# Ledger of designs, part 20: peptides against a protein of PDB entry 7C96

Target 1, 73 residues: chain A of PDB entry 7C96
Amino acid sequence: PVIPDDFRCPISLELMKDPVIVSTGQTYERTCIEKWLQAGHGTCPKTQQTLTSTVLTPNYVLRSLIAQWCEAN

## One batch from the design tools (peptide; aimed at target 1 P10 S12)

Design b2_p20_5_s1 (made by RFdiffusion4, then SolubleMPNN; from b2_p20_5, 10 letters changed)
Fold by OpenDDE base, seed 4:
Structure b2_p20_5_s1 (fold): chain B 73 residues (1-73), chain A 20 residues (1-20)
Amino acid sequence: as target 1 above (73 residues)
Amino acid sequence: SLSIEEVLERIEKLQKELAK
C-alpha cells in the first residue's frame, strides 16, 4: 500500500526508521540530516530556515505510528 | 543508507520541487 507522506523522509523519500526532529519542527531520517549537518550546513533542508540548534530530537511518537502502520499493512 | 553525495543531490531536488 501507499506509504503516508508523513511517514516518508523528505530527503530519502523512504519510510523513516529513525525519525528525528530539527529545531524548525521538520522531521527527517537521522542518517540523512546528520550527513547534511556534517557537510557544514546549518539550515533545514525542506524550509531552508536557519537551525537555531543542531540538536536532533528522536521522534518516538512517529516511530511508533510507523511501526503500527507497518503491522497493519 | 544514502551517501553524503546522494543526500546533497536529494536535498537540491527537494528544494527545486518546493520552489515550483
Scores: peptide ipSAE 0.710, ipTM 0.922, DockQ to the pose 0.804
OpenDDE base, seeds 1, 2, 3, 5: peptide ipSAE 0.708, 0.707, 0.710, 0.072; ipTM 0.921, 0.921, 0.922, 0.630

Design b2_p20_5_s2 (made by RFdiffusion4, then SolubleMPNN; from b2_p20_5, 11 letters changed)
Fold by OpenDDE base, seed 5:
Structure b2_p20_5_s2 (fold): chain B 73 residues (1-73), chain A 20 residues (1-20)
Amino acid sequence: as target 1 above (73 residues)
Amino acid sequence: SLSIEEVLKRIEELQAERAK
């Protein structure tokens, strides 16, 4: 079945397994955004806005929604 | 998972597409 766009990481374009939210509110796969940050970047990949924090917050709601979708499909 | 090189490439493409 077709994967909902909101469930795909903007970077990997794959179904997110460990979605995390950055300071701009955008959600990415943890491993992708961590590598971007580790490379010395301080902006949001999608919006190019400067990140006010490097803290990555787990998107539990989205993780749950993705899990539910995977169970049904 | 994607390598750092792949991540950087994907982000470049993401931003290029956004700029169109």
Scores: peptide ipSAE 0.716, ipTM 0.918, DockQ to the pose 0.819
OpenDDE base, seeds 1, 2, 3, 4: peptide ipSAE 0.715, 0.714, 0.714, 0.714; ipTM 0.918, 0.918, 0.917, 0.918

Design b2_p20_5_s3 (made by RFdiffusion4, then SolubleMPNN; from b2_p20_5, 11 letters changed)
Fold by OpenDDE base, seed 1:
Structure b2_p20_5_s3 (fold): chain B 73 residues (1-73), chain A 20 residues (1-20)
Amino acid sequence: as target 1 above (73 residues)
Amino acid sequence: SLSVEEVLARIKELQEELAK
């Protein structure tokens, strides 16, 4: 079945396993955004806005939705 | 899992697509 766009990481384009929210509100796969930050970047990959914080907040709601979708498909 | 180099490349592509 077709994976909903909202369930795919904007970077990897794959189904997210550990979605995290950055300060701009965008969600990415943890490993992807961490590598971007570790490379010395301080902007949001998608919006290019400067991140006000490097804190990554787990998107538990999305994680749950993805899990439910995976169980049904 | 993508490497750092792959991540950087994907982000570049993402930004290019969004700029179109």
Scores: peptide ipSAE 0.705, ipTM 0.923, DockQ to the pose 0.859
OpenDDE base, seeds 2, 3, 4, 5: peptide ipSAE 0.679, 0.061, 0.698, 0.705; ipTM 0.916, 0.615, 0.921, 0.922

Design b2_p20_5_s4 (made by RFdiffusion4, then SolubleMPNN; from b2_p20_5, 10 letters changed)
Fold by OpenDDE base, seed 5:
Parts: C-alpha cells; sequence; structure tokens
Structure b2_p20_5_s4 (fold): chain B 73 residues (1-73), chain A 20 residues (1-20)
C-alpha cells in the first residue's frame, strides 16, 4: 500500500520509525536529524530556519499513527 | 540507516526541490 506522505521522513523519504520534532515543529527520523546536527548544522533541513534548540522531542502521536497504519497494512 | 554523507546529500536535494 501507499505510505502516507506525513509518515515519511523528509530526509530519508522512508517510513519513520523514531520520529522526532525539532524546534521549528518539523518532524524527521531521529537518526537523520542527529547526523545533520552532528555534521555541524544548526538549521531545520526543510525550512532552513535556525533551530532555537537542539533538543529532539519524540513525536509519540505520529509514532502511534504509523504503528496503527502498519498494523492495518 | 543513511550515512552522514547520504543525509547531507538528501537534504541538499530536499532544499533544491523546495526551492522550485
Amino acid sequence: as target 1 above (73 residues)
Amino acid sequence: SLSVEEVLERIKKLQEELAK
């Protein structure tokens, strides 16, 4: 089945397994955004806005939605 | 998972596409 766009990481373009929210509100796969930050970047990959924090907040709601979708498909 | 280099490349591509 077709994976909903909202369930795909903007970077990897794959179904997110550990979605995290950055300070701009965008969600990415944890491993992807961590590598971007580790490379010395301090901006949001998608919006290019400067991140006010490097804290990555787990997107529990999205993780749950993805899990539900995977169970049904 | 993607390597650092792959992530950087993907982001570059993402930004290019969003700029269209």
Scores: peptide ipSAE 0.721, ipTM 0.927, DockQ to the pose 0.860
OpenDDE base, seeds 1, 2, 3, 4: peptide ipSAE 0.719, 0.707, 0.711, 0.718; ipTM 0.927, 0.923, 0.925, 0.926

Design b2_p20_6 (made by RFdiffusion4)
Amino acid sequence: AAAAAARAAQMAEARAIAAA
Pose (drawn by RFdiffusion4):
Structure b2_p20_6 (pose): chain A 73 residues (1-73), chain P 20 residues (1-20)
Amino acid sequence: as target 1 above (73 residues)
Amino acid sequence: XXXXXXRAAQMAEARAIAAA
C-alpha cells in the first residue's frame, strides 16, 4: 500500500480518480474542488490564491501516471 | 508563521466541506 503523495488530493488525502487542474496550477480531485466552489469559495484551497477562472481542466498526463502506477501495484 | 497557520485552517475547512 505504498501510495506516492503526489497522486493524493490535498483535500481527500486519497488517490485521485478524476484529477483536475485549477487556474493556479494546483490539482485536486474533481468532487473535492467542486464542493469547495459550491460552498462559495473562490480560492485555491492549497494556496489561498484567488482564482481567475472556474474552469476545471482534467490533468490527463497525471491520470496516465496514476493509471500506470495502479496496474503495477 | 501566521500565513502558514491561515493556509492550514483553510485546508481543514476544505476537508470538512468535502466530508459533508

Design b2_p20_6_s1 (made by RFdiffusion4, then SolubleMPNN; from b2_p20_6, 12 letters changed)
Fold by OpenDDE base, seed 4:
Structure b2_p20_6_s1 (fold): chain B 73 residues (1-73), chain A 20 residues (1-20)
Amino acid sequence: as target 1 above (73 residues)
Amino acid sequence: MEEEEARRKALEEARRIAAE
């Protein structure tokens, strides 16, 4: 089935397994954004906004929605 | 267009890094 756009990481374009929210409010797959930050970047890939923090917050709501979708499909 | 190009380049770079 077609994966909803909101369930795919803006970077990997794959269904997110461990979605995390950055300071700008955008959500990415943890591994993807961590590599971006480790490479020395301090901006949000999707919006170009400067990150005010490097803290990555788990997006539990989205994780649950994805889990429900996977269970039904 | 300039801002859009910047976003595209950033995502492409992020994808390159993620694939390593």
Scores: peptide ipSAE 0.714, ipTM 0.921, DockQ to the pose 0.904
OpenDDE base, seeds 1, 2, 3, 5: peptide ipSAE 0.714, 0.710, 0.711, 0.712; ipTM 0.922, 0.920, 0.921, 0.921

Design b2_p20_6_s2 (made by RFdiffusion4, then SolubleMPNN; from b2_p20_6, 13 letters changed)
Fold by OpenDDE base, seed 4:
Structure b2_p20_6_s2 (fold): chain B 73 residues (1-73), chain A 20 residues (1-20)
Amino acid sequence: as target 1 above (73 residues)
Amino acid sequence: SSAEEAREKALEEAREIYKS
C-alpha cells in the first residue's frame, strides 16, 4: 500500500522506524538525521533553518501512528 | 523558487550521505 507522506522520512523517503524531532520541529528517521549532523551540517534539510540544538527527541506519537498503520496494512 | 531549490538540494545531499 501507499505510505502516507507524513510517515516517510524526508531524507530516506522510506517509512520511518525511529522518528525523531529536531529543534525546528521537523521529524526524520534517526539514522538519516544523525548522519547529516555527523557530516558537519547544522541546518534542518527540510526547512534550511539553523538547528539550535543537536538533541533528537523521539516522536513517540508518530511512531505509534506508523505502527498502527503498519498493522492495518 | 530559490528557497525550494535549496531545500531540495539539502534533502538530496542528506539522502546521499545516508546512502553512504
Scores: peptide ipSAE 0.683, ipTM 0.918, DockQ to the pose 0.895
OpenDDE base, seeds 1, 2, 3, 5: peptide ipSAE 0.681, 0.679, 0.679, 0.676; ipTM 0.918, 0.917, 0.918, 0.916

Design b2_p20_6_s3 (made by RFdiffusion4, then SolubleMPNN; from b2_p20_6, 13 letters changed)
Fold by OpenDDE base, seed 4:
Order: sequence, then structure tokens, then C-alpha cells
Structure b2_p20_6_s3 (fold): chain B 73 residues (1-73), chain A 20 residues (1-20)
Amino acid sequence: as target 1 above (73 residues)
Amino acid sequence: SSAQKALEQQLEEARRIYES
């Protein structure tokens, strides 16, 4: 089945397993954005906006939606 | 546009880092 775009990490392009929200409101797979930050980058990969914080907030709503989709497909 | 190209290039860089 075709994975909804909103369920794919903008970086890995894969179905997100541990989606996290950055300060800009964009959501990424945790491992992808962590590697980006660890590489010394301070911008949002998708928007190039400067991150006001490096805190990564779990996107539990999206995680649940993805889980529901996976159960149905 | 140049702005769109810049966004795409940064995403590509992020992908390279992820795969490294």
C-alpha cells in the first residue's frame, strides 16, 4: 500500500517509527534529525528555518495515526 | 526557484548524513 506523505520522514522518506517535532513544527524520524543536529546543523532540514531549540518532542498523535494505518494495511 | 533549490539541497544533505 502507498504510504501517506505525512507519515514519511522528510529525510529518510520512510514510514516514521519514532516521529519527533522540532521547534519549527516540522516532524522527522528521531534518528534522522538527531544525526543532522549531531553533524552541527542548527536549521530545520525541510524549511531551513533556524531552530530556536534543539529539544525534540515526541509526536504521539502522529505515532498513533501511523500505528492505526499500519494495522489496517 | 533558487529558494526551492536551496531547500532541496539541504534535504539532500540531511539524507546523506543519515545514510552515512
Scores: peptide ipSAE 0.700, ipTM 0.923, DockQ to the pose 0.937
OpenDDE base, seeds 1, 2, 3, 5: peptide ipSAE 0.698, 0.695, 0.697, 0.700; ipTM 0.922, 0.922, 0.923, 0.923

Design b2_p20_6_s4 (made by RFdiffusion4, then SolubleMPNN; from b2_p20_6, 13 letters changed)
Fold by OpenDDE base, seed 3:
Structure b2_p20_6_s4 (fold): chain B 73 residues (1-73), chain A 20 residues (1-20)
Amino acid sequence: as target 1 above (73 residues)
Amino acid sequence: SALEEQLQKQLELAREIAAS
């Protein structure tokens, strides 16, 4: 079945397994955004807004929604 | 638009980094 766009990482374009929220409110796969930050970048990949923090907050609600979708499809 | 092209270029860079 077709994966909902909101469940795909903006970077990898794959179904997110460990979604995290950055300071701008955008959600990415943890591995993808960590590599971006480790490469020395301080902006949001999708919006180019400057990140006010490098803290990555787990998106538990989205993680749960994705899990439920995977169980049904 | 110019803005859209600029945004897409950064996403492409992020994809290259993630794939490496």
Scores: peptide ipSAE 0.708, ipTM 0.923, DockQ to the pose 0.904
OpenDDE base, seeds 1, 2, 4, 5: peptide ipSAE 0.708, 0.705, 0.705, 0.706; ipTM 0.923, 0.922, 0.922, 0.922

Design b2_p20_7 (made by RFdiffusion4)
Pose (drawn by RFdiffusion4):
Structure b2_p20_7 (pose): chain A 73 residues (1-73), chain P 20 residues (1-20)
Amino acid sequence: as target 1 above (73 residues)
Amino acid sequence: EEEEEEEAEEEMEEFREEHL
């Protein structure tokens, strides 16, 4: 069960199934960051930096790295 | 900088306990 932290969501602290990127460059689990934005916050949770967009963008290359790690272990 | 990082961690922990 040796899970690299880079693959963990800063809010869930678990492996990411649907990693998305916010305008600050930070990556979160979709369901976590969606709840954060639903609670009325307009800030990057990790950096407190205010967001310049609500667009969540899938981090496909990370999804690939995680998927690769999953099959090996 | 370290105090700001701790505060951000605490906010994320509280949010996790309340909404997840």

Design b2_p20_7_s1 (made by RFdiffusion4, then SolubleMPNN; from b2_p20_7, 8 letters changed)
Fold by OpenDDE base, seed 5:
Structure b2_p20_7_s1 (fold): chain B 73 residues (1-73), chain A 20 residues (1-20)
Amino acid sequence: as target 1 above (73 residues)
Amino acid sequence: MEEEKKKAEEEIEEFRKKYL
């Protein structure tokens, strides 16, 4: 089945396994956003807004929803 | 807004091609 858009990382376009929230509220796969930041970017990939922090907060709700979806599909 | 979204998508795509 088709992966719901909300479950796909905006960067990799793949199903997220470790979704994290950046300062703008957007969610990405941890490894992807870390690489983005390491590459010298200081902005949110999706919105282009400057990140006020590089802290990555686990999106536990989304992680749970994705896990449930994976179990059902 | 749409132009900014387009630019963002293009930048992400370029990044994806290079690093992923």
Scores: peptide ipSAE 0.614, ipTM 0.893, DockQ to the pose 0.937
OpenDDE base, seeds 1, 2, 3, 4: peptide ipSAE 0.610, 0.606, 0.608, 0.606; ipTM 0.893, 0.891, 0.892, 0.891

Design b2_p20_7_s2 (made by RFdiffusion4, then SolubleMPNN; from b2_p20_7, 9 letters changed)
Fold by OpenDDE base, seed 5:
Structure b2_p20_7_s2 (fold): chain B 73 residues (1-73), chain A 20 residues (1-20)
Amino acid sequence: as target 1 above (73 residues)
Amino acid sequence: SEEEKKKAEEQIKEFREKYL
């Protein structure tokens, strides 16, 4: 089945397994955004806005939704 | 803007190809 766009990491374009929210409110796969930050970027990949924090907050709601979708498909 | 959006998409694509 087709993966919903909201379930895909904007960076990897793959189904997110450990989605995290950055300071701009956008969600990415943890490993992807960490690599982005490690590469020296201080902006949100999707919006290009400067990140006000490097804290990555787990998106548990989305993680649950993705898990439910995977179980059904 | 749409132009900025396009730039962002290209940047992400390049990053994906290089690191993922």
Scores: peptide ipSAE 0.620, ipTM 0.901, DockQ to the pose 0.930
OpenDDE base, seeds 1, 2, 3, 4: peptide ipSAE 0.613, 0.613, 0.616, 0.613; ipTM 0.899, 0.899, 0.900, 0.899

Design b2_p20_7_s3 (made by RFdiffusion4, then SolubleMPNN; from b2_p20_7, 10 letters changed)
Fold by OpenDDE base, seed 5:
Structure b2_p20_7_s3 (fold): chain B 73 residues (1-73), chain A 20 residues (1-20)
Amino acid sequence: as target 1 above (73 residues)
Amino acid sequence: SEAAKKEAEEKIKEFREKYL
């Protein structure tokens, strides 16, 4: 089945496994955004806004939604 | 803006191709 756009990491374009929220409110796969930051980028991939924090907050709601979708498909 | 979004998308694409 077609993976919902909201469930895909904006960076990898793959179904998110460990979605995390950055300071701008955008969500990415943890490993992807960590690599982005490690590469020297200090901005949000989607919005290009400067990140006010490098803290990555787990998006438990989305994780749950993705899990439910995976169970049904 | 739409132009800014396109630029962002291109940056992401370049990153994806290089690191993923």
Scores: peptide ipSAE 0.643, ipTM 0.910, DockQ to the pose 0.968
OpenDDE base, seeds 1, 2, 3, 4: peptide ipSAE 0.638, 0.638, 0.641, 0.641; ipTM 0.908, 0.909, 0.910, 0.909

Design b2_p20_7_s4 (made by RFdiffusion4, then SolubleMPNN; from b2_p20_7, 11 letters changed)
Fold by OpenDDE base, seed 4:
Structure b2_p20_7_s4 (fold): chain B 73 residues (1-73), chain A 20 residues (1-20)
Amino acid sequence: as target 1 above (73 residues)
Amino acid sequence: SAAAEKEAQEQIEKFRKEYL
């Protein structure tokens, strides 16, 4: 089945398993954004905006939506 | 802008190919 764009990590392009929200409000797969930050980037991959914080907030709502989608497909 | 988004996408693609 076709994976909804909102369910794909902007970095890996894969279905997110552990989606996290960055300070800009964009969501990424945790491992991907952590690698991005670890590589020395201080910006949001999608928007190129400077991150006001490197705190990653779990997007449980999206995680649940993805789980529901996977269950149905 | 479209240009900014394109640039961002290119950077992401480079990162994906190198680190993932």
Scores: peptide ipSAE 0.613, ipTM 0.902, DockQ to the pose 0.967
OpenDDE base, seeds 1, 2, 3, 5: peptide ipSAE 0.610, 0.607, 0.612, 0.612; ipTM 0.901, 0.900, 0.902, 0.901

Design b2_p20_8 (made by RFdiffusion4)
Pose (drawn by RFdiffusion4):
Structure b2_p20_8 (pose): chain A 73 residues (1-73), chain P 20 residues (1-20)
Amino acid sequence: as target 1 above (73 residues)
Amino acid sequence: VAAAQAANLAEARKVYTESL
């Protein structure tokens, strides 16, 4: 069960199934960041930096790295 | 700044936990 931290969501602290990127460059689990934005916050949770967009963008390359790691282990 | 960033992240975790 050796899970690299880079693959963990800063909010869930678990492996990411649907990693998305916010305008600050930080990556979260979709359901986690969605709930943060639903609670009325307009800030990057990790950096407190205020957001310039609400667009969540899938981090496909990370999805690929996690998927690769999953099959090996 | 670091304290404000940690507090913001802790709040995000709280909000997420309460939604489970």

Design b2_p20_8_s1 (made by RFdiffusion4, then SolubleMPNN; from b2_p20_8, 10 letters changed)
Fold by OpenDDE base, seed 3:
Structure b2_p20_8_s1 (fold): chain B 73 residues (1-73), chain A 20 residues (1-20)
Amino acid sequence: as target 1 above (73 residues)
Amino acid sequence: DEAAKQANLELAREIYRASL
């Protein structure tokens, strides 16, 4: 089945397994955004907005929605 | 600028692919 765009990481383009929210409100797969930060970048990959914090907040709601979708499809 | 945003996102994709 077709994976909803909101469930795909903007970087890996794959179904997210550990989605995290950055300071701009955008969500990415944890490993993808960590690689970006480790490379020395301090902006949001999708919006180019400067990150006010490098704290990554787990998006538990989205994780749950994705899990439910996977069970149904 | 949308073109700049797209280029930035593609850079993030390249960095990730290279890390695999």
Scores: peptide ipSAE 0.767, ipTM 0.943, DockQ to the pose 0.916
OpenDDE base, seeds 1, 2, 4, 5: peptide ipSAE 0.766, 0.767, 0.767, 0.766; ipTM 0.943, 0.942, 0.942, 0.942

Design b2_p20_8_s2 (made by RFdiffusion4, then SolubleMPNN; from b2_p20_8, 11 letters changed)
Fold by OpenDDE base, seed 4:
Structure b2_p20_8_s2 (fold): chain B 73 residues (1-73), chain A 20 residues (1-20)
Amino acid sequence: as target 1 above (73 residues)
Amino acid sequence: MEEEKKKSLEEARKIYEESL
């Protein structure tokens, strides 16, 4: 089935399993954004905006929506 | 999508791929 674009990580381009929100409001797969940060980057990959915080907030709503989609497909 | 944003995202993808 066709995976909704909003359910794909902008980095891995795969269905997100552990989506997290960065300070800019963008959502990425946790492992993808952590590797980016560990590489020494302090900006949002998609928007290039400087991150005001390196805190990664779990996107529980999206995680739930993806889980529901996976169950139905 | 802005070219600079595209390059940034591509770099992030490269870093991720190299980590696999």
Scores: peptide ipSAE 0.701, ipTM 0.914, DockQ to the pose 0.802
OpenDDE base, seeds 1, 2, 3, 5: peptide ipSAE 0.700, 0.698, 0.699, 0.699; ipTM 0.912, 0.910, 0.911, 0.911

Design b2_p20_8_s3 (made by RFdiffusion4, then SolubleMPNN; from b2_p20_8, 6 letters changed)
Fold by OpenDDE base, seed 3:
Structure b2_p20_8_s3 (fold): chain B 73 residues (1-73), chain A 20 residues (1-20)
Amino acid sequence: as target 1 above (73 residues)
Amino acid sequence: SAAAQEASLQEARKIYQESL
């Protein structure tokens, strides 16, 4: 089945397993955005907005939605 | 710009792929 775009990480392009929200509100796979930050970047990959914080907040709602989708497909 | 944003994503993808 076709994976909904909202369930794929903008970086890995894969179904997200551990989605996290950055300060701009964009969601990425944790490992992807962590590598970006570790590389010294302080911007949102998708929007280029400067991150006001490097805190990564788990997107529990999205994680749940993805899990439900996986179970149904 | 859209082009700049795409370039940013491409860079992020490159960094991630190199980490694998």
Scores: peptide ipSAE 0.779, ipTM 0.946, DockQ to the pose 0.899
OpenDDE base, seeds 1, 2, 4, 5: peptide ipSAE 0.777, 0.776, 0.778, 0.777; ipTM 0.946, 0.945, 0.946, 0.945

Design b2_p20_8_s4 (made by RFdiffusion4, then SolubleMPNN; from b2_p20_8, 8 letters changed)
Fold by OpenDDE base, seed 4:
Structure b2_p20_8_s4 (fold): chain B 73 residues (1-73), chain A 20 residues (1-20)
Amino acid sequence: as target 1 above (73 residues)
Amino acid sequence: SAAAQQANLEKAREIYEASL
């Protein structure tokens, strides 16, 4: 079935498995955003706002929703 | 704008894909 857009990483466009929230409130797949940061970028990929922190917060709610969707589909 | 954000994401995707 079609993957809901909200469940896809804005960068990889793939189903997120470890979604994390950056300081701007945007959510990305952990691997994608880590590679972005490691490449020397200190901005939000989507908004280009400067990140006030490089801390990545797990999006547990979204992870759960995606898991539920995967179970049903 | 939405268009600008899409362009930003495309740039990020290119960087990500190059890292694979």
Scores: peptide ipSAE 0.747, ipTM 0.939, DockQ to the pose 0.678
OpenDDE base, seeds 1, 2, 3, 5: peptide ipSAE 0.734, 0.744, 0.737, 0.741; ipTM 0.937, 0.939, 0.937, 0.938

## One batch from the design tools (peptide; aimed at target 1 H41)

Design b2_p21_1 (made by RFdiffusion4)
Pose (drawn by RFdiffusion4):
Structure b2_p21_1 (pose): chain A 73 residues (1-73), chain P 21 residues (1-21)
Amino acid sequence: as target 1 above (73 residues)
Amino acid sequence: TREERIAEQFAKFEAQTLAAE
């Protein structure tokens, strides 16, 4: 069960199934960041940096790295 | 639980946002 931290969501602290990127460059689990934005925050949770967009963009390359890691282990 | 841990992390990041303001 050796899970690299880079693949963990800063909020869930678990492996990411649907990693998305916010305008600051930070990556979160979709359901976690969505709840954060639903609670009325307009800030990057990790950096407290205010956001310039609400667009969540899938981090496909990371999805690929996580998927690759998953099959090996 | 997972739900409790996530709630604690939300509270942590909210407190850090308020402190930054």

Design b2_p21_1_s1 (made by RFdiffusion4, then SolubleMPNN; from b2_p21_1, 11 letters changed)
Fold by OpenDDE base, seed 1:
Structure b2_p21_1_s1 (fold): chain B 73 residues (1-73), chain A 21 residues (1-21)
Amino acid sequence: as target 1 above (73 residues)
Amino acid sequence: SKEERIEEQFQKFSEAIKKAQ
């Protein structure tokens, strides 16, 4: 079935396994956003806003929703 | 591959940032 857009990482374009939220509120796959930051970028890929923090917060709600979707599909 | 796709997206986002600045 078609993966909901909100469940896809804006970078990898794949179903997120370890979704994390950046300071702008956007969610990405952890490994993808870490690589972006490691490459020297200090902005949010999707919004281009400067990140006020490099802290990555696990998106447990989305992780749960994705798990539920995977169980049903 | 996944890695190539990520690199392509990185380029797209990077170019968008450059154009916006």
Scores: peptide ipSAE 0.411, ipTM 0.859, DockQ to the pose 0.865
OpenDDE base, seeds 2, 3, 4, 5: peptide ipSAE 0.263, 0.384, 0.352, 0.266; ipTM 0.777, 0.850, 0.843, 0.778

Design b2_p21_1_s2 (made by RFdiffusion4, then SolubleMPNN; from b2_p21_1, 12 letters changed)
Fold by OpenDDE base, seed 1:
Structure b2_p21_1_s2 (fold): chain B 73 residues (1-73), chain A 21 residues (1-21)
Amino acid sequence: as target 1 above (73 residues)
Amino acid sequence: SREERIEKRFAEFTKAIEEAK
C-alpha cells in the first residue's frame, strides 16, 4: 500500500519511525533532522524558516497514527 | 542508498535556501 505523504519524512522520504517536531511545526525523522542541524544548518528544511529553537519534540500523535496504519496495512 | 538519498535531499534544500536569499 502507498504510504501517506504525512507519514513520510521530508528528508529521507521514508516512513518515519521516530518523528520529531521542530520549532516551525514541521515534522521529520529524528536522525535526519539531527544530521541537518549537525551539518551547521539553523533553518527548517521544508519551510526555510529560521529555527527559534534546536529542541526536537517527539511527535507522539503521529507516531501512534503511523503505528496504527502499519498494523492495518 | 538511503545515505545517498538523504545527502541528495540536503543538497536540494540547501540550494533552495540559497536561491531564496
Scores: peptide ipSAE 0.692, ipTM 0.924, DockQ to the pose 0.818
OpenDDE base, seeds 2, 3, 4, 5: peptide ipSAE 0.683, 0.688, 0.564, 0.689; ipTM 0.914, 0.922, 0.906, 0.922

Design b2_p21_1_s3 (made by RFdiffusion4, then SolubleMPNN; from b2_p21_1, 9 letters changed)
Fold by OpenDDE base, seed 3:
Structure b2_p21_1_s3 (fold): chain B 73 residues (1-73), chain A 21 residues (1-21)
Amino acid sequence: as target 1 above (73 residues)
Amino acid sequence: SKEKRIEEQFKKFEEAVLAAK
């Protein structure tokens, strides 16, 4: 069925496999946001806010929710 | 391809950054 918008990466527009949280609280697919940062950007793609840190925190809760959704659908 | 789609999205976000300046 239709993939919930909250489960899609704002960059790839696909179901996230390794969701990570940036300093602004937004979540992206790890590989996508890493490429964005490697391109020399220091802002959050979705909000354009300046990132206060380059640390990417795994979103374990969302990862689990996505896994559960995939199992049910 | 997925890579091309991501590149297109990057351009959109980059344009948004420029517009915000």
Scores: peptide ipSAE 0.447, ipTM 0.858, DockQ to the pose 0.899
OpenDDE base, seeds 1, 2, 4, 5: peptide ipSAE 0.437, 0.299, 0.436, 0.322; ipTM 0.858, 0.805, 0.857, 0.817

Design b2_p21_1_s4 (made by RFdiffusion4, then SolubleMPNN; from b2_p21_1, 12 letters changed)
Fold by OpenDDE base, seed 2:
Structure b2_p21_1_s4 (fold): chain B 73 residues (1-73), chain A 21 residues (1-21)
Amino acid sequence: as target 1 above (73 residues)
Amino acid sequence: SKEEIIEEQFKKFQEAIEKAK
């Protein structure tokens, strides 16, 4: 089935398994955004806004929604 | 467009990862 856009990582374009939220409020796959930041970038890939923090917050709600979707499809 | 922004950043991401290897 078609994966909802909100469930796809803006970087990998794949279904997120460990979604995390950056300071801009956008969500990415943890491994993807970590590699992006480690590469020396300080902007949000999707919005290009400067990140005010490098802290990554787990998006538990989205993780649960994705899990539920996967079980149903 | 929003899609173009994502595509551009995705490309930059891939390039950055490649250079980091």
Scores: peptide ipSAE 0.052, ipTM 0.616, DockQ to the pose 0.145
OpenDDE base, seeds 1, 3, 4, 5: peptide ipSAE 0.030, 0.049, 0.052, 0.032; ipTM 0.571, 0.615, 0.616, 0.578

Design b2_p21_2 (made by RFdiffusion4)
Pose (drawn by RFdiffusion4):
Structure b2_p21_2 (pose): chain A 73 residues (1-73), chain P 21 residues (1-21)
Amino acid sequence: as target 1 above (73 residues)
Amino acid sequence: SATEEEEERLEEIREELEELE
């Protein structure tokens, strides 16, 4: 069960199934960041930096790295 | 330290989201 931290969501602290990127460059689990934005916050949770867009963008390359790691272990 | 402050802030954010659920 040796899970690299880079693959963990900063809020869930678990492996990411649907990693998305916010305008600050930080990556979160979709369901976690969606709840954060639903609670009325307009800030990057990790950096407190205020957001310039609400667009969540899938981090496909990370999804690939995670998927690769999953099959090996 | 900056790292401890960031951990504490993220922990509070998790607690807030759990309370809202």

